# Peptides against a protein of PDB entry 2L9B: the designs that were tried, part 12

Target 1, 91 residues: chain A of PDB entry 2L9B
Amino acid sequence: ANFLSQKFPELPSGIDVNINMTTPAMMISSELAKKPKEVQLKFLQKFQEWTRAHPEDAVSLLELCPQLSFVTAELLLTNGICKVDDLIPLA
Target 2, 91 residues: chain A of PDB entry 2L9B as posed
Amino acid sequence: ANFLSQKFPELPSGIDVNINMTTPAMMISSELAKKPKEVQLKFLQKFQEWTRAHPEDAASLLELCPQLSFVTAELLLTNGICKVDDLIPLA

## One batch from the design tools (peptide; made by RFdiffusion4, then SolubleMPNN)

Design b1_p11_4_s1 (from b1_p11_4 with L7F Q9E)
Fold by OpenDDE base, seed 2:
Structure b1_p11_4_s1 (fold): chain B 91 residues (1-91), chain A 11 residues (1-11)
Amino acid sequence: as target 1 above (91 residues)
Amino acid sequence: ARKLVEFLESL
């Protein structure tokens, strides 16, 4: 919470979901999938750029919010940016 | 998380 509030001061409160890991990731991915492909790609591009500029913050974010790792993976796969085999070594 | 970050950066 402290990390998120500091790095993302305008971040909204969010919404409660099931406590398992898969459900939050699926919900986020589902919402992203409702957006146009160009919006999805822009999101991924901006996330990539931010990650390149702040790699340790990106690691911290994904450690704090592991559901975002699933979301990122799903976004990469859904948009044909990488293959499942590319993600296996990352697990 | 770190490996995913590194992979994302490489794309």
Scores: peptide ipSAE 0.647, ipTM 0.937, DockQ to the pose 0.886
Fold by OpenDDE base, seed 5:
Structure b1_p11_4_s1 (fold): chain B 91 residues (1-91), chain A 11 residues (1-11)
Amino acid sequence: as target 1 above (91 residues)
Amino acid sequence: ARKLVEFLESL
């Protein structure tokens, strides 16, 4: 099985989106933005916890799904967790 | 990706 199937066996198949980084990131961010702030923060916390426990898997996930990097950045910025200047060096 | 992961961990 591929990485996603192996690490996320319960992941739904999803739907087709435009093949680029921006469009899927925008779609995901848009959906997340509809959630209450506490849900967004809990999502980030859970992702952070998982990342700490599985840093190499997290890197692999973001390499395979680069749109998630944009989503993560958007969540951090939107929720005032960091500033744009904090993210610039990460490029 | 790695730098973002490390940054996220630092928060």
Scores: peptide ipSAE 0.646, ipTM 0.936, DockQ to the pose 0.890
Fold by OpenDDE base, seed 4:
Structure b1_p11_4_s1 (fold): chain B 91 residues (1-91), chain A 11 residues (1-11)
Amino acid sequence: as target 1 above (91 residues)
Amino acid sequence: ARKLVEFLESL
């Protein structure tokens, strides 16, 4: 089993999307943007808490699924939590 | 990835 299967069992199969550098992230961000602000903030908080509890797993997750880095960035920006300038050093 | 994790933790 790969990292995702081991750490996150019973993941759904998902849907087919065009495979390029931006489409998966854009698709995820678009779906998340449809959720209420409170849900988006709760998601970010839970992700933050999990990251603090499992920092190396979080790094591994983002290395394996770089689209999630873009998704996280988009959530931070759209919810006014940070500015684009804050993300530049992270690239 | 690591930098983003560290940034997220700082928020």
Scores: peptide ipSAE 0.646, ipTM 0.937, DockQ to the pose 0.902
Fold by OpenDDE base, seed 1:
Structure b1_p11_4_s1 (fold): chain B 91 residues (1-91), chain A 11 residues (1-11)
Amino acid sequence: as target 1 above (91 residues)
Amino acid sequence: ARKLVEFLESL
């Protein structure tokens, strides 16, 4: 919470979700899937650029919010950026 | 998390 508040001061309140990884990931992925493909690809690009600029912050974010790893994986798969076999060794 | 970050950066 402290990390998120510090690095993302404009972060919205969000919504209540179950304390697990699966349900939050599905909810976020569903919302992103509603966006045009161009928007999804731009999102991935911006996230990639931010990650390259701030790799330790990116690691901290994904450790704090593991659901985002699932969301990222889902976006990569559904947009044909990578295949399931590419993700298996990342566990 | 770190492995995924590094993978994402490689794409």
Scores: peptide ipSAE 0.647, ipTM 0.937, DockQ to the pose 0.890

Design b1_p11_5_s4 (from b1_p11_5, 3 letters changed)
Fold by OpenDDE base, seed 2:
Structure b1_p11_5_s4 (fold): chain B 91 residues (1-91), chain A 11 residues (1-11)
Amino acid sequence: as target 1 above (91 residues)
Amino acid sequence: ARRLVEFLNSL
């Protein structure tokens, strides 16, 4: 909570979801999938730029919000940026 | 998480 508030002061409150790993990720991925491909790619690009500039903060974010790891993986796969085999060693 | 960040950054 403190990390998110500090690093993302304008972060919205969000919505309630089922307490599991998959449901939040699926919901986020579903919402992103409604966006044009160019928006999805720009999202990934901006996220990559941020993770390159702030790798430790990125690790902290993904540790705090593991659903975002699934979302990232899903975006990479659905946009043909990487293959499933690329992600297997990361698990 | 760390491995994913490293992978993402490598793309």
Scores: peptide ipSAE 0.664, ipTM 0.944, DockQ to the pose 0.886
Fold by OpenDDE base, seed 3:
Structure b1_p11_5_s4 (fold): chain B 91 residues (1-91), chain A 11 residues (1-11)
Amino acid sequence: as target 1 above (91 residues)
Amino acid sequence: ARRLVEFLNSL
């Protein structure tokens, strides 16, 4: 719980969606899908840059917020960056 | 989570 506060001190409080991981993931993916392709790709690029620079923090973030794993996978698939078969071994 | 991060970083 303190991870986000410590690593992202200026992060907005956000919105309480619900306590499960699936509904938040679907909500985030839906919002991202409304954006132009170039915006989605830019988001992925920036996220990738951050995960490359801070891989352990990225792991911690995804463990704390597993919904983001679904969102990332969805973005990769919908933008044709990888196939489902590429993600199966990661489960 | 770790495997996904590693995969993402490899792209």
Scores: peptide ipSAE 0.665, ipTM 0.944, DockQ to the pose 0.915
Fold by OpenDDE base, seed 1:
Order: structure tokens, then sequence, then C-alpha cells
Structure b1_p11_5_s4 (fold): chain B 91 residues (1-91), chain A 11 residues (1-11)
């Protein structure tokens, strides 16, 4: 919480979800899937640029918000950027 | 998390 507030000072309130990985991930992915493909790709590009510039912050974010790992994976898969086999070794 | 970040950055 402290990390998120510091690194993302204008973070929106969000919505209440169950404390698990599946439901939050599904909700986020569903919202992102509503965006045009070009928007999804630009989002991934900007996220990648951020993770390249701030890899330790990215690790911290994904550790605090593990649902985002699933979201990232799904975005990569649905946009044809990688295959399931590419993600298996990351487990 | 770390391996995913590294993978993402490699793309």
Amino acid sequence: as target 1 above (91 residues)
Amino acid sequence: ARRLVEFLNSL
C-alpha cells in the first residue's frame, strides 16, 4: 500500500474484489479487452517501457498485486505477442 | 514476478 501510494500518487480508488488472483485478474482483463486493439498494444508498450526503466519497481508491483501478472499474461496471449509455451517456464 | 518482468522486457 505504501509502495503503491508513493509510486502511483494519483491511483484511482478502484473497486472491491475478492482477495484472490482469479477474480481480480478476470475483471481487469475484461475491462482491458473492451479497449481497441491499438490501445491494448500501446498499453503493453508503455508498460514494457516502464518495466525496463524501473525493473525493481515492476517486480515490487507484481509481488504486491499478483493479479497483474495474470493480466499481463492474458494481454500477451490475446494479442498474439507470445504463446502459452513461452509462459510455462516463468512459473 | 521477477521472471515475468525479465521476459516482458525481452520482447
Scores: peptide ipSAE 0.663, ipTM 0.944, DockQ to the pose 0.906
Fold by OpenDDE base, seed 4:
Formats: sequence, C-alpha cells, structure tokens
Structure b1_p11_5_s4 (fold): chain B 91 residues (1-91), chain A 11 residues (1-11)
Amino acid sequence: as target 1 above (91 residues)
Amino acid sequence: ARRLVEFLNSL
C-alpha cells in the first residue's frame, strides 16, 4: 500500500478531471470555496493541528500530492489569513 | 512542501 492508502484509508474514488498542472488544485479550491467561511476555517484549523502533530507525514503528503499545496495556499489567501508575499518564499 | 508545512504550523 502507498502512503495515502496507509495514512488515509477509505479514500473516495473521486471524479475524473482533465489533469494538467493547475486543474486539480483549481477544482478542489473551487469546491472548497463553495463552503461557508466557518467550514473553511475549521478545515484549516484541523489541517494545521494535523500538520503540527505529524509534520513529516504532512511533508510526505504534500510531496505526493502537490495540488494540496496550492489548495492550502488558496484557502489561506481567500480567507485573508496570509498574503501572496507570505507565500512567495515558500515556493 | 516542507516550507509550507513549517509556515502553516507557524500561523
């Protein structure tokens, strides 16, 4: 089993999309943006808690699924938690 | 990836 199968069992099958460098991230961000702000913030908080508790697993996840880095960045930006200038050094 | 995790953890 790969990293995702071991760390995140029972993942849903998902939906097919036209895969390129940006489409997966944009699709995820678009769906998340439809959620209430409170839900988005709660998601970010839970994700932060998980990354604090499991930093190496978090790094592995983002290396395996780089689209999630863009999704995380977009959530931070759209919710006013940080600015683009804060993310530039991280690229 | 690592830098983003570190940044997120710092917020």
Scores: peptide ipSAE 0.669, ipTM 0.944, DockQ to the pose 0.925

Design b1_p11_6_s1 (from b1_p11_6, 3 letters changed)
Fold by OpenDDE base, seed 5:
Structure b1_p11_6_s1 (fold): chain B 91 residues (1-91), chain A 11 residues (1-11)
Amino acid sequence: as target 1 above (91 residues)
Amino acid sequence: SLLEEYEKVLF
């Protein structure tokens, strides 16, 4: 019942990560892949629109929740919207 | 990375 879950219900909910058995990146990728493609794309659409409307809030959110940066990059790559080369300059 | 070392939950 936090801001992220309410605003972006397409994202995986608060799932604990056992980092002794997997990395956060692996876990995030796995959980994202469980979502239907249309849900993944819906998140990207909503997040894009929100960041355009609230750019300073978006920066603050990404600082507070750095996993969102990985999520966004992962979804852009796995859905063929971006190539790795497109994101390298932003890394 | 910060994610690998500090993230304990997805969201």
Scores: peptide ipSAE 0.049, ipTM 0.630, DockQ to the pose 0.056
Fold by OpenDDE base, seed 1:
Structure b1_p11_6_s1 (fold): chain B 91 residues (1-91), chain A 11 residues (1-11)
Amino acid sequence: as target 1 above (91 residues)
Amino acid sequence: SLLEEYEKVLF
């Protein structure tokens, strides 16, 4: 998405996913892991600030792009910011 | 589940 690329350049480049051979979740995890830790944390910071400032737009975006919900959860977990149990109440 | 059902492109 053009908006995502422009607003959050820290995100991985777009790539096709063949769900018959792999899962989107696996691909997202793999692509995120290629980004430096500093870039991952930068995204989380920017996304948090944007979401707080624009909650209605954030809801719409996450509804339209469910991959972004996975990204957020994945980065929180892999960077040790949250534990799996922390996210259970939100699921 | 939703991700696997609908997402075919990363970003």
Scores: peptide ipSAE 0.049, ipTM 0.624, DockQ to the pose 0.057
Fold by OpenDDE base, seed 2:
Structure b1_p11_6_s1 (fold): chain B 91 residues (1-91), chain A 11 residues (1-11)
Amino acid sequence: as target 1 above (91 residues)
Amino acid sequence: SLLEEYEKVLF
């Protein structure tokens, strides 16, 4: 969380989730939608570049922070960069 | 999903 907030300031800050009231996925989608499109795309760009430069670290991070995988997928979908079918094989 | 099972704090 600390690393994420520092390296990817485009992401929302940490938010507690009551999973009995909503799902984490729903909350993530809601929080991401609060960010301007430019910020969303900037995150994707930065994350993509970092992942390309540090693939092994990226894998470790995504394993540690599965919410980040959802974030990436959600932003790809909502911005029309990917279709659901593009991501299904990776699920 | 694993996300739903484990996550209680976003980001």
Scores: peptide ipSAE 0.049, ipTM 0.624, DockQ to the pose 0.056
Fold by OpenDDE base, seed 3:
Structure b1_p11_6_s1 (fold): chain B 91 residues (1-91), chain A 11 residues (1-11)
Amino acid sequence: as target 1 above (91 residues)
Amino acid sequence: SLLEEYEKVLF
């Protein structure tokens, strides 16, 4: 298993995307929505803690895995933690 | 987006 699967088991397993049928963003949103709210919030908590403890590694990871940036933003929005306007400056 | 163009694996 890769780093993400081991460190953040709350995330969905690796899934291939058929881009002829859907977009990666749509797939990510769909797969995240399958997880219980408690699991979604647990991921956010763990990722927040890890990011604070390892900020340089977090930057590198987000550059390498841009899907994780989408995941984080999506979960913040769908769980009512942030509004779209809160994230616009970072987009 | 870049993600939509290049990413084929979710995680």
Scores: peptide ipSAE 0.039, ipTM 0.615, DockQ to the pose 0.054

Design b1_p11_6_s2 (from b1_p11_6, 4 letters changed)
Fold by OpenDDE base, seed 4:
Structure b1_p11_6_s2 (fold): chain B 91 residues (1-91), chain A 11 residues (1-11)
Amino acid sequence: as target 1 above (91 residues)
Amino acid sequence: SFLDKLEEVLF
């Protein structure tokens, strides 16, 4: 088993997104926007708590799934939690 | 898709 399946057994195996339909960024933004704000905020809260408790695993997850970095940044920005300048040091 | 699976985990 690979690192993802070992460290994150609850994470289902995904398949590729059809890149011919639109850019991954636009697709992610669109799908996230379909979720209620309460659900988005709940995820951010749980993710924040988890990353604090498991910083090394969090880094590994985001490196293996770079789409999640975009997801997290998008949610932080669209919900007014962070500004673009707050993310510059991380790039 | 990746997004579908991600949604199952995150939402």
Scores: peptide ipSAE 0.029, ipTM 0.601, DockQ to the pose 0.260
Fold by OpenDDE base, seed 3:
Structure b1_p11_6_s2 (fold): chain B 91 residues (1-91), chain A 11 residues (1-11)
Amino acid sequence: as target 1 above (91 residues)
Amino acid sequence: SFLDKLEEVLF
């Protein structure tokens, strides 16, 4: 009866970040950096398309998985699609 | 990871 389980049945329940070694933000940045640029851009494209098609689900997903907001912001910034100033109004 | 599974769903 969980939204994430219903919409994304293949997603994991989550894992411990191990705060003794890193922070969640650092882990996100590190994991993203492991992906080729092509994969990063493809993710942004697919996520953009999905959010446009399912805006309510997208909002719910981002509320339940706030790490995705960091993922998206990081990808936009690191790939030069946005500047920090572009994201400030959204905070 | 979460990212891997998300990509699996989206792609």
Scores: peptide ipSAE 0.038, ipTM 0.629, DockQ to the pose 0.517
Fold by OpenDDE base, seed 2:
Formats: C-alpha cells, structure tokens, sequence
Structure b1_p11_6_s2 (fold): chain B 91 residues (1-91), chain A 11 residues (1-11)
C-alpha cells in the first residue's frame, strides 16, 4: 500500500479518463453537473466540516489529490458561492 | 463514479 492508501484508507480509487476525447477537468465538471444542486451544496458542507475538523489531513489530501481542489473550486464557482477573485489567493 | 465513491466517504 502506498502513502495515500495508508493515510486515507477510504479514499476512492478514481475514474479513468480518455484524455484524447476529454480532459480530466471536463470530466469532473460533467460528473458534478449530474448531481442536483442540493447534493452539490451538501458535498461542500460535508467537506468543509471535515476540513475544519482535520486541517492537516485536508491539506495533505488536497496536495496529493488535486482533483479535489478542482472539485471544490468548481462547485464554489458554479453555485455562485465564490467569485474567481476569491479563489485566486488559494491557487 | 469517483464522485459517488467520494459521497460514500463524506456522507
């Protein structure tokens, strides 16, 4: 088992992406759009709560799984919670 | 999907 699996035993394995037809970012955006707004907001809420409770682990997870950073940013932007300028300092 | 699995962890 690698570091990620050891530190985050419940971490999902992910999904394959055909980069010749789409980008990972587009795939993520598409998958997010399949979720109702209520589910998207609930996702943000739960992730926020977990992050507050486990800040060091959250940093490690986001560093090792940058797709989650994209997910969070995408959800914040598409739901009108944040503006681009709000996220620039975090990039 | 990835998001489905993530929801299982977060929810």
Amino acid sequence: as target 1 above (91 residues)
Amino acid sequence: SFLDKLEEVLF
Scores: peptide ipSAE 0.040, ipTM 0.630, DockQ to the pose 0.562
Fold by OpenDDE base, seed 5:
Structure b1_p11_6_s2 (fold): chain B 91 residues (1-91), chain A 11 residues (1-11)
Amino acid sequence: as target 1 above (91 residues)
Amino acid sequence: SFLDKLEEVLF
């Protein structure tokens, strides 16, 4: 947590997830679904652009926060950009 | 922003 804050100082502190009531995946999916499609697509676009501009930082971020891989996959699938079969070769 | 909200959940 301290390392993340130092490397990515603009990140928020985060929130607790009660795994007895929900899984992290369910929590993420729920929060994503609350956002309009335009906002979801904007996130994907900005994340894509940032990843291209900062590939080493992107790798570090995804290693430290594998939830982001789920987020990306979820948004790609729910917005019809990819199908599950499209992602299988990458896993 | 949306990114901030999402990051709060993820981190």
Scores: peptide ipSAE 0.037, ipTM 0.606, DockQ to the pose 0.210

Design b1_p11_6_s3 (from b1_p11_6 with Q5K F6Y)
Fold by OpenDDE base, seed 5:
Structure b1_p11_6_s3 (fold): chain B 91 residues (1-91), chain A 11 residues (1-11)
Amino acid sequence: as target 1 above (91 residues)
Amino acid sequence: SLLEKYEEVLF
């Protein structure tokens, strides 16, 4: 029951990662893909709205939880909202 | 948890 799980229940939480069998990227992508598309899109919507309302808090959160940058980029790409070329300038 | 332990980047 932390801030992320309470604010963004759409995200995977409380899941242990077996790094002997996968990479963090693969694990995150796999767990995200288990969520229905509507849940993925709901997260993106809520996160976008929250970051607009709390930009400094959003920066701090992404610094504390760099995984969220990967999560957001992955969801934007897999849902066809962005192309890789759209994100390259931000890398 | 998954989103607390492991950092990853796409680029």
Scores: peptide ipSAE 0.035, ipTM 0.632, DockQ to the pose 0.060
Fold by OpenDDE base, seed 4:
Structure b1_p11_6_s3 (fold): chain B 91 residues (1-91), chain A 11 residues (1-11)
Amino acid sequence: as target 1 above (91 residues)
Amino acid sequence: SLLEKYEEVLF
């Protein structure tokens, strides 16, 4: 098995980007916005906890799946938790 | 998990 399937066996298969959507980023933003704010915040909390517990795996995941970095940033911004300037050093 | 639900959209 490749690294993703071996290290993250619970990772779902995923879905294709809507071909009618302008960009994958726009699709991600749209899908995230469909989630209640409570769910968005809970995701951030759990992802933060997991990242703290498994920092090396978190780095590997974000390197292999940079979409997740965008997701995290989008959720932080849209929920007013941080500003764009706060994320620039991390990009 | 909630992460898994989001990941289903991302990949």
Scores: peptide ipSAE 0.029, ipTM 0.574, DockQ to the pose 0.200
Fold by OpenDDE base, seed 1:
Structure b1_p11_6_s3 (fold): chain B 91 residues (1-91), chain A 11 residues (1-11)
Amino acid sequence: as target 1 above (91 residues)
Amino acid sequence: SLLEKYEEVLF
């Protein structure tokens, strides 16, 4: 298993996105929504703790996998942890 | 923006 699937098994399995029929954002949102709320929150907790402990590695990971930035933002929004306005300064 | 960042492959 790759780093992401091993470290964060709460994440959805990898899937190809056909951007001619849908958008990657729509697919990510859909796949995330399939996970139970408890699993979504568990990911956020683990990712937050890992990012705090390994900030340089976290930056590198988010640069390499920009979809993970979307994942994080989406989960924060859909679980009511953040509002869109909360993320504007970071975007 | 963060909401605009994505790839053609999920993880």
Scores: peptide ipSAE 0.035, ipTM 0.640, DockQ to the pose 0.061
Fold by OpenDDE base, seed 2:
Structure b1_p11_6_s3 (fold): chain B 91 residues (1-91), chain A 11 residues (1-11)
Amino acid sequence: as target 1 above (91 residues)
Amino acid sequence: SLLEKYEEVLF
């Protein structure tokens, strides 16, 4: 198991993507939606706390795993924590 | 984008 799966077990396991049939964004959204809301919120909480405690490591991780940036944004939006306008400046 | 670079494997 990699670092992500060990530290953030709330995330879906690795998924192979057929890019001819879907987009990565669609797949991420679909896989995240399979998780209960409580699990989604638990991930956000843990990731937020870890990011605050280890900001330099968080930057490195998000650079290494850009899909994680989408995961975070998607969960913030779908759980009503952020609006699209909140994320536009970061795009 | 960076997302597209990793489009073949999620998570």
Scores: peptide ipSAE 0.028, ipTM 0.570, DockQ to the pose 0.057

Design b1_p11_6_s4 (from b1_p11_6 with Q5K F6L)
Fold by OpenDDE base, seed 5:
Structure b1_p11_6_s4 (fold): chain B 91 residues (1-91), chain A 11 residues (1-11)
Amino acid sequence: as target 1 above (91 residues)
Amino acid sequence: SLLEKLEEVLF
């Protein structure tokens, strides 16, 4: 099993994106918005805790799945945890 | 790293 299968056995295979109709960013935003707020917040909490406990694995995951960086930023912004100005210095 | 950058915001 690869890294993703080992650490995230329930991770879905993914969905196709029609890049002529949407951008990856828009697709991510749309899919995230379908999740209940409680699920979004739980993800942030668990991801935060996991990254603290497994920083090396977290780096590896973000390298393999760079979209998760966007996911994290999007969730922070849409849930009012951060402002855009808070993230600009990180770009 | 990406983690180090995000850490300031997440933690």
Scores: peptide ipSAE 0.024, ipTM 0.565, DockQ to the pose 0.049
Fold by OpenDDE base, seed 3:
Structure b1_p11_6_s4 (fold): chain B 91 residues (1-91), chain A 11 residues (1-11)
Amino acid sequence: as target 1 above (91 residues)
Amino acid sequence: SLLEKLEEVLF
């Protein structure tokens, strides 16, 4: 069974990126920015709790979906939770 | 993409 399917059984089909108009990174940033701050913070909180409760699954997820590291960093930075200097040691 | 799928669920 697929890891993502098991952990996210109701995962939607998603959307494609129009590479002629944007890049995946730009799309991610744009879509994140469309979410209310409260939703962004809620996601960070839930993700933090989940990663603490399921560290092995979290590692697997981030290895499988490295773009989530970018998402997490983006949300931390844009919401003023950390600054760039805080993330440099982890890069 | 994969991340867009996740974002639709996580948000």
Scores: peptide ipSAE 0.027, ipTM 0.585, DockQ to the pose 0.244; fails the geometry check
Fold by OpenDDE base, seed 2:
Formats: C-alpha cells, sequence, structure tokens
Structure b1_p11_6_s4 (fold): chain B 91 residues (1-91), chain A 11 residues (1-11)
C-alpha cells in the first residue's frame, strides 16, 4: 500500500470483485480485451522498459500485485508474442 | 480491489 501510494499517488481506490459472479482472471481478461491492440502492446513495451530500468521496484510491484503478472502473461499470450511454453519456467 | 487502480495506470 505504501509502495503503491509512493509510486502512484494518483491511483484511485479500485473496485471489489464479486468472486461469486466472476473470477479475477476473467475480469482482467475481459477488461484487457476492451483495450485496443495498440494500447495493449504499448503497455507491454513501456512495462518492459520500466522493468529494465527499475528491476527492484518491478519485483516489489509484482510481488505486491500478482494480478499484474497475470496481466502481463495474458497480454503476451493473447497477442501472440510468446507461447505457453515460454512462460512455464517463470510460473 | 486493485484491479481498477492498475487498469487506470496500465491504460
Amino acid sequence: as target 1 above (91 residues)
Amino acid sequence: SLLEKLEEVLF
């Protein structure tokens, strides 16, 4: 919480997910699919660049927000950038 | 509940 507040002070509070209606994974996949392909790819590009520049912060962020790891994996797979076999060693 | 937060940052 403190990490997120420090790095992203403009973040909103977020929304709850009703696990009886949907799963977080389904919610993420659905929301990602609403974004144009160019936006999805731009995120991957910027996240890659940021991760390279700030590896420690990236690790902290991904540990704190595992959903972001799912987002990244989902985008890589759905855009055909990598295969499932490429991600298995990282899971 | 962080989904919307992150979504706004990501996109």
Scores: peptide ipSAE 0.031, ipTM 0.589, DockQ to the pose 0.249
Fold by OpenDDE base, seed 1:
Structure b1_p11_6_s4 (fold): chain B 91 residues (1-91), chain A 11 residues (1-11)
Amino acid sequence: as target 1 above (91 residues)
Amino acid sequence: SLLEKLEEVLF
């Protein structure tokens, strides 16, 4: 919580996920699909650059927000940047 | 969810 507040002071309230009505994966997929392809690709680029520049913060963020690992994987897959087999070694 | 919070910032 402290890490997120410090690094992302502009963090919005967000919305709850009702896991009885949908799965987290489904919601993530739906939300990502709302973004234009160029926005998705730009996010991947900036996120990659950020994680390289701030590896400690990146580890902390992904530990606290494992959803972001799913986000990254899905964006890589849906944009044809990698295949499922490419991600298996990282599991 | 926390994801939606972050998505609003990161996108």
Scores: peptide ipSAE 0.028, ipTM 0.591, DockQ to the pose 0.263; fails the geometry check

Design b1_p11_7_s1 (from b1_p11_7, 3 letters changed)
Fold by OpenDDE base, seed 4:
Structure b1_p11_7_s1 (fold): chain B 91 residues (1-91), chain A 11 residues (1-11)
Amino acid sequence: as target 1 above (91 residues)
Amino acid sequence: SFGEKLVEFLS
């Protein structure tokens, strides 16, 4: 099994998307933006907690699925959790 | 990478 299937055994198959960096991120961000703010914040909290508990797996996930880095950054910005200046040093 | 630094940022 690949990394995703191993670490997330009940992950759905997903839908076909153009293989590039920007389009998947935009599509995911768009869908997440439709959710209530409470749901978005809960997602971020759970992701942060998981990242802290499993930093190596988190790095592996984001290296495998770099679109998720953009999605996470977008959620942080749109929910006012951080500013653009906070992310500049990461680039 | 940005992903690695993002993990560090969230930690």
Scores: peptide ipSAE 0.531, ipTM 0.919, DockQ to the pose 0.768
Fold by OpenDDE base, seed 5:
Structure b1_p11_7_s1 (fold): chain B 91 residues (1-91), chain A 11 residues (1-11)
Amino acid sequence: as target 1 above (91 residues)
Amino acid sequence: SFGEKLVEFLS
């Protein structure tokens, strides 16, 4: 089984989207932006906790699905958790 | 990679 199937056995199949770095990130960010701020923050908290507990798996996930890195960065910015200058060194 | 740096940032 692939990484996603092993680590996330109940993960939906997903839907087809344009294959580029921008469109998937935009789509995901758009959907997340529709959620209340508290839901967005809850998601970030859970993702952060999981990342801290499983850093190797987190890196594997983000490298397999690089769109998630940009989505996460945008969530951090839009929710005021960090500023652009904080993320510049990551680019 | 950006993913690695982001994981470190979140840690």
Scores: peptide ipSAE 0.531, ipTM 0.919, DockQ to the pose 0.765
Fold by OpenDDE base, seed 1:
Structure b1_p11_7_s1 (fold): chain B 91 residues (1-91), chain A 11 residues (1-11)
Amino acid sequence: as target 1 above (91 residues)
Amino acid sequence: SFGEKLVEFLS
């Protein structure tokens, strides 16, 4: 079994969107942007907590789903949690 | 990788 199915057995099967990272990231970010700011912040907080508690799983997730890295970066920027200068060193 | 660095950033 793949990482996602093992760690998140209740995940839906999902749907292929695009072969590049840009379109999937844009779509996810667009959907998240429709949520209230407090919901976006709560999501970021929970994701950060999970990442801190399970760093190895978080790395595996982001390696398998690199579009989520772009989504996370976008959320951090649009919600004013960090600046572009904070992320440039990561690129 | 960027993902690995991002995890480190969030940690």
Scores: peptide ipSAE 0.533, ipTM 0.919, DockQ to the pose 0.750
Fold by OpenDDE base, seed 3:
Structure b1_p11_7_s1 (fold): chain B 91 residues (1-91), chain A 11 residues (1-11)
Amino acid sequence: as target 1 above (91 residues)
Amino acid sequence: SFGEKLVEFLS
């Protein structure tokens, strides 16, 4: 997409998967779950920092790639950073 | 959207 190419000029080519929301989210979450907890936490920290610094771009990214919202939510839950009750108001 | 609210949550 134009947004991704402009904001992430060195973004590597991805792998095509089913073009629905659920399957990509599940696949990404599954791959991240294979990483050490420290790596998962580091990812969350960096994503949070970037989101805070660039909220408009973060919204655009999540609108373009809604699967990332599910991935982030799952990482927050599985790593004990938040509870389900914390995410219910977001739905 | 959930994405917008998630950004707000993370901020």
Scores: peptide ipSAE 0.531, ipTM 0.919, DockQ to the pose 0.748

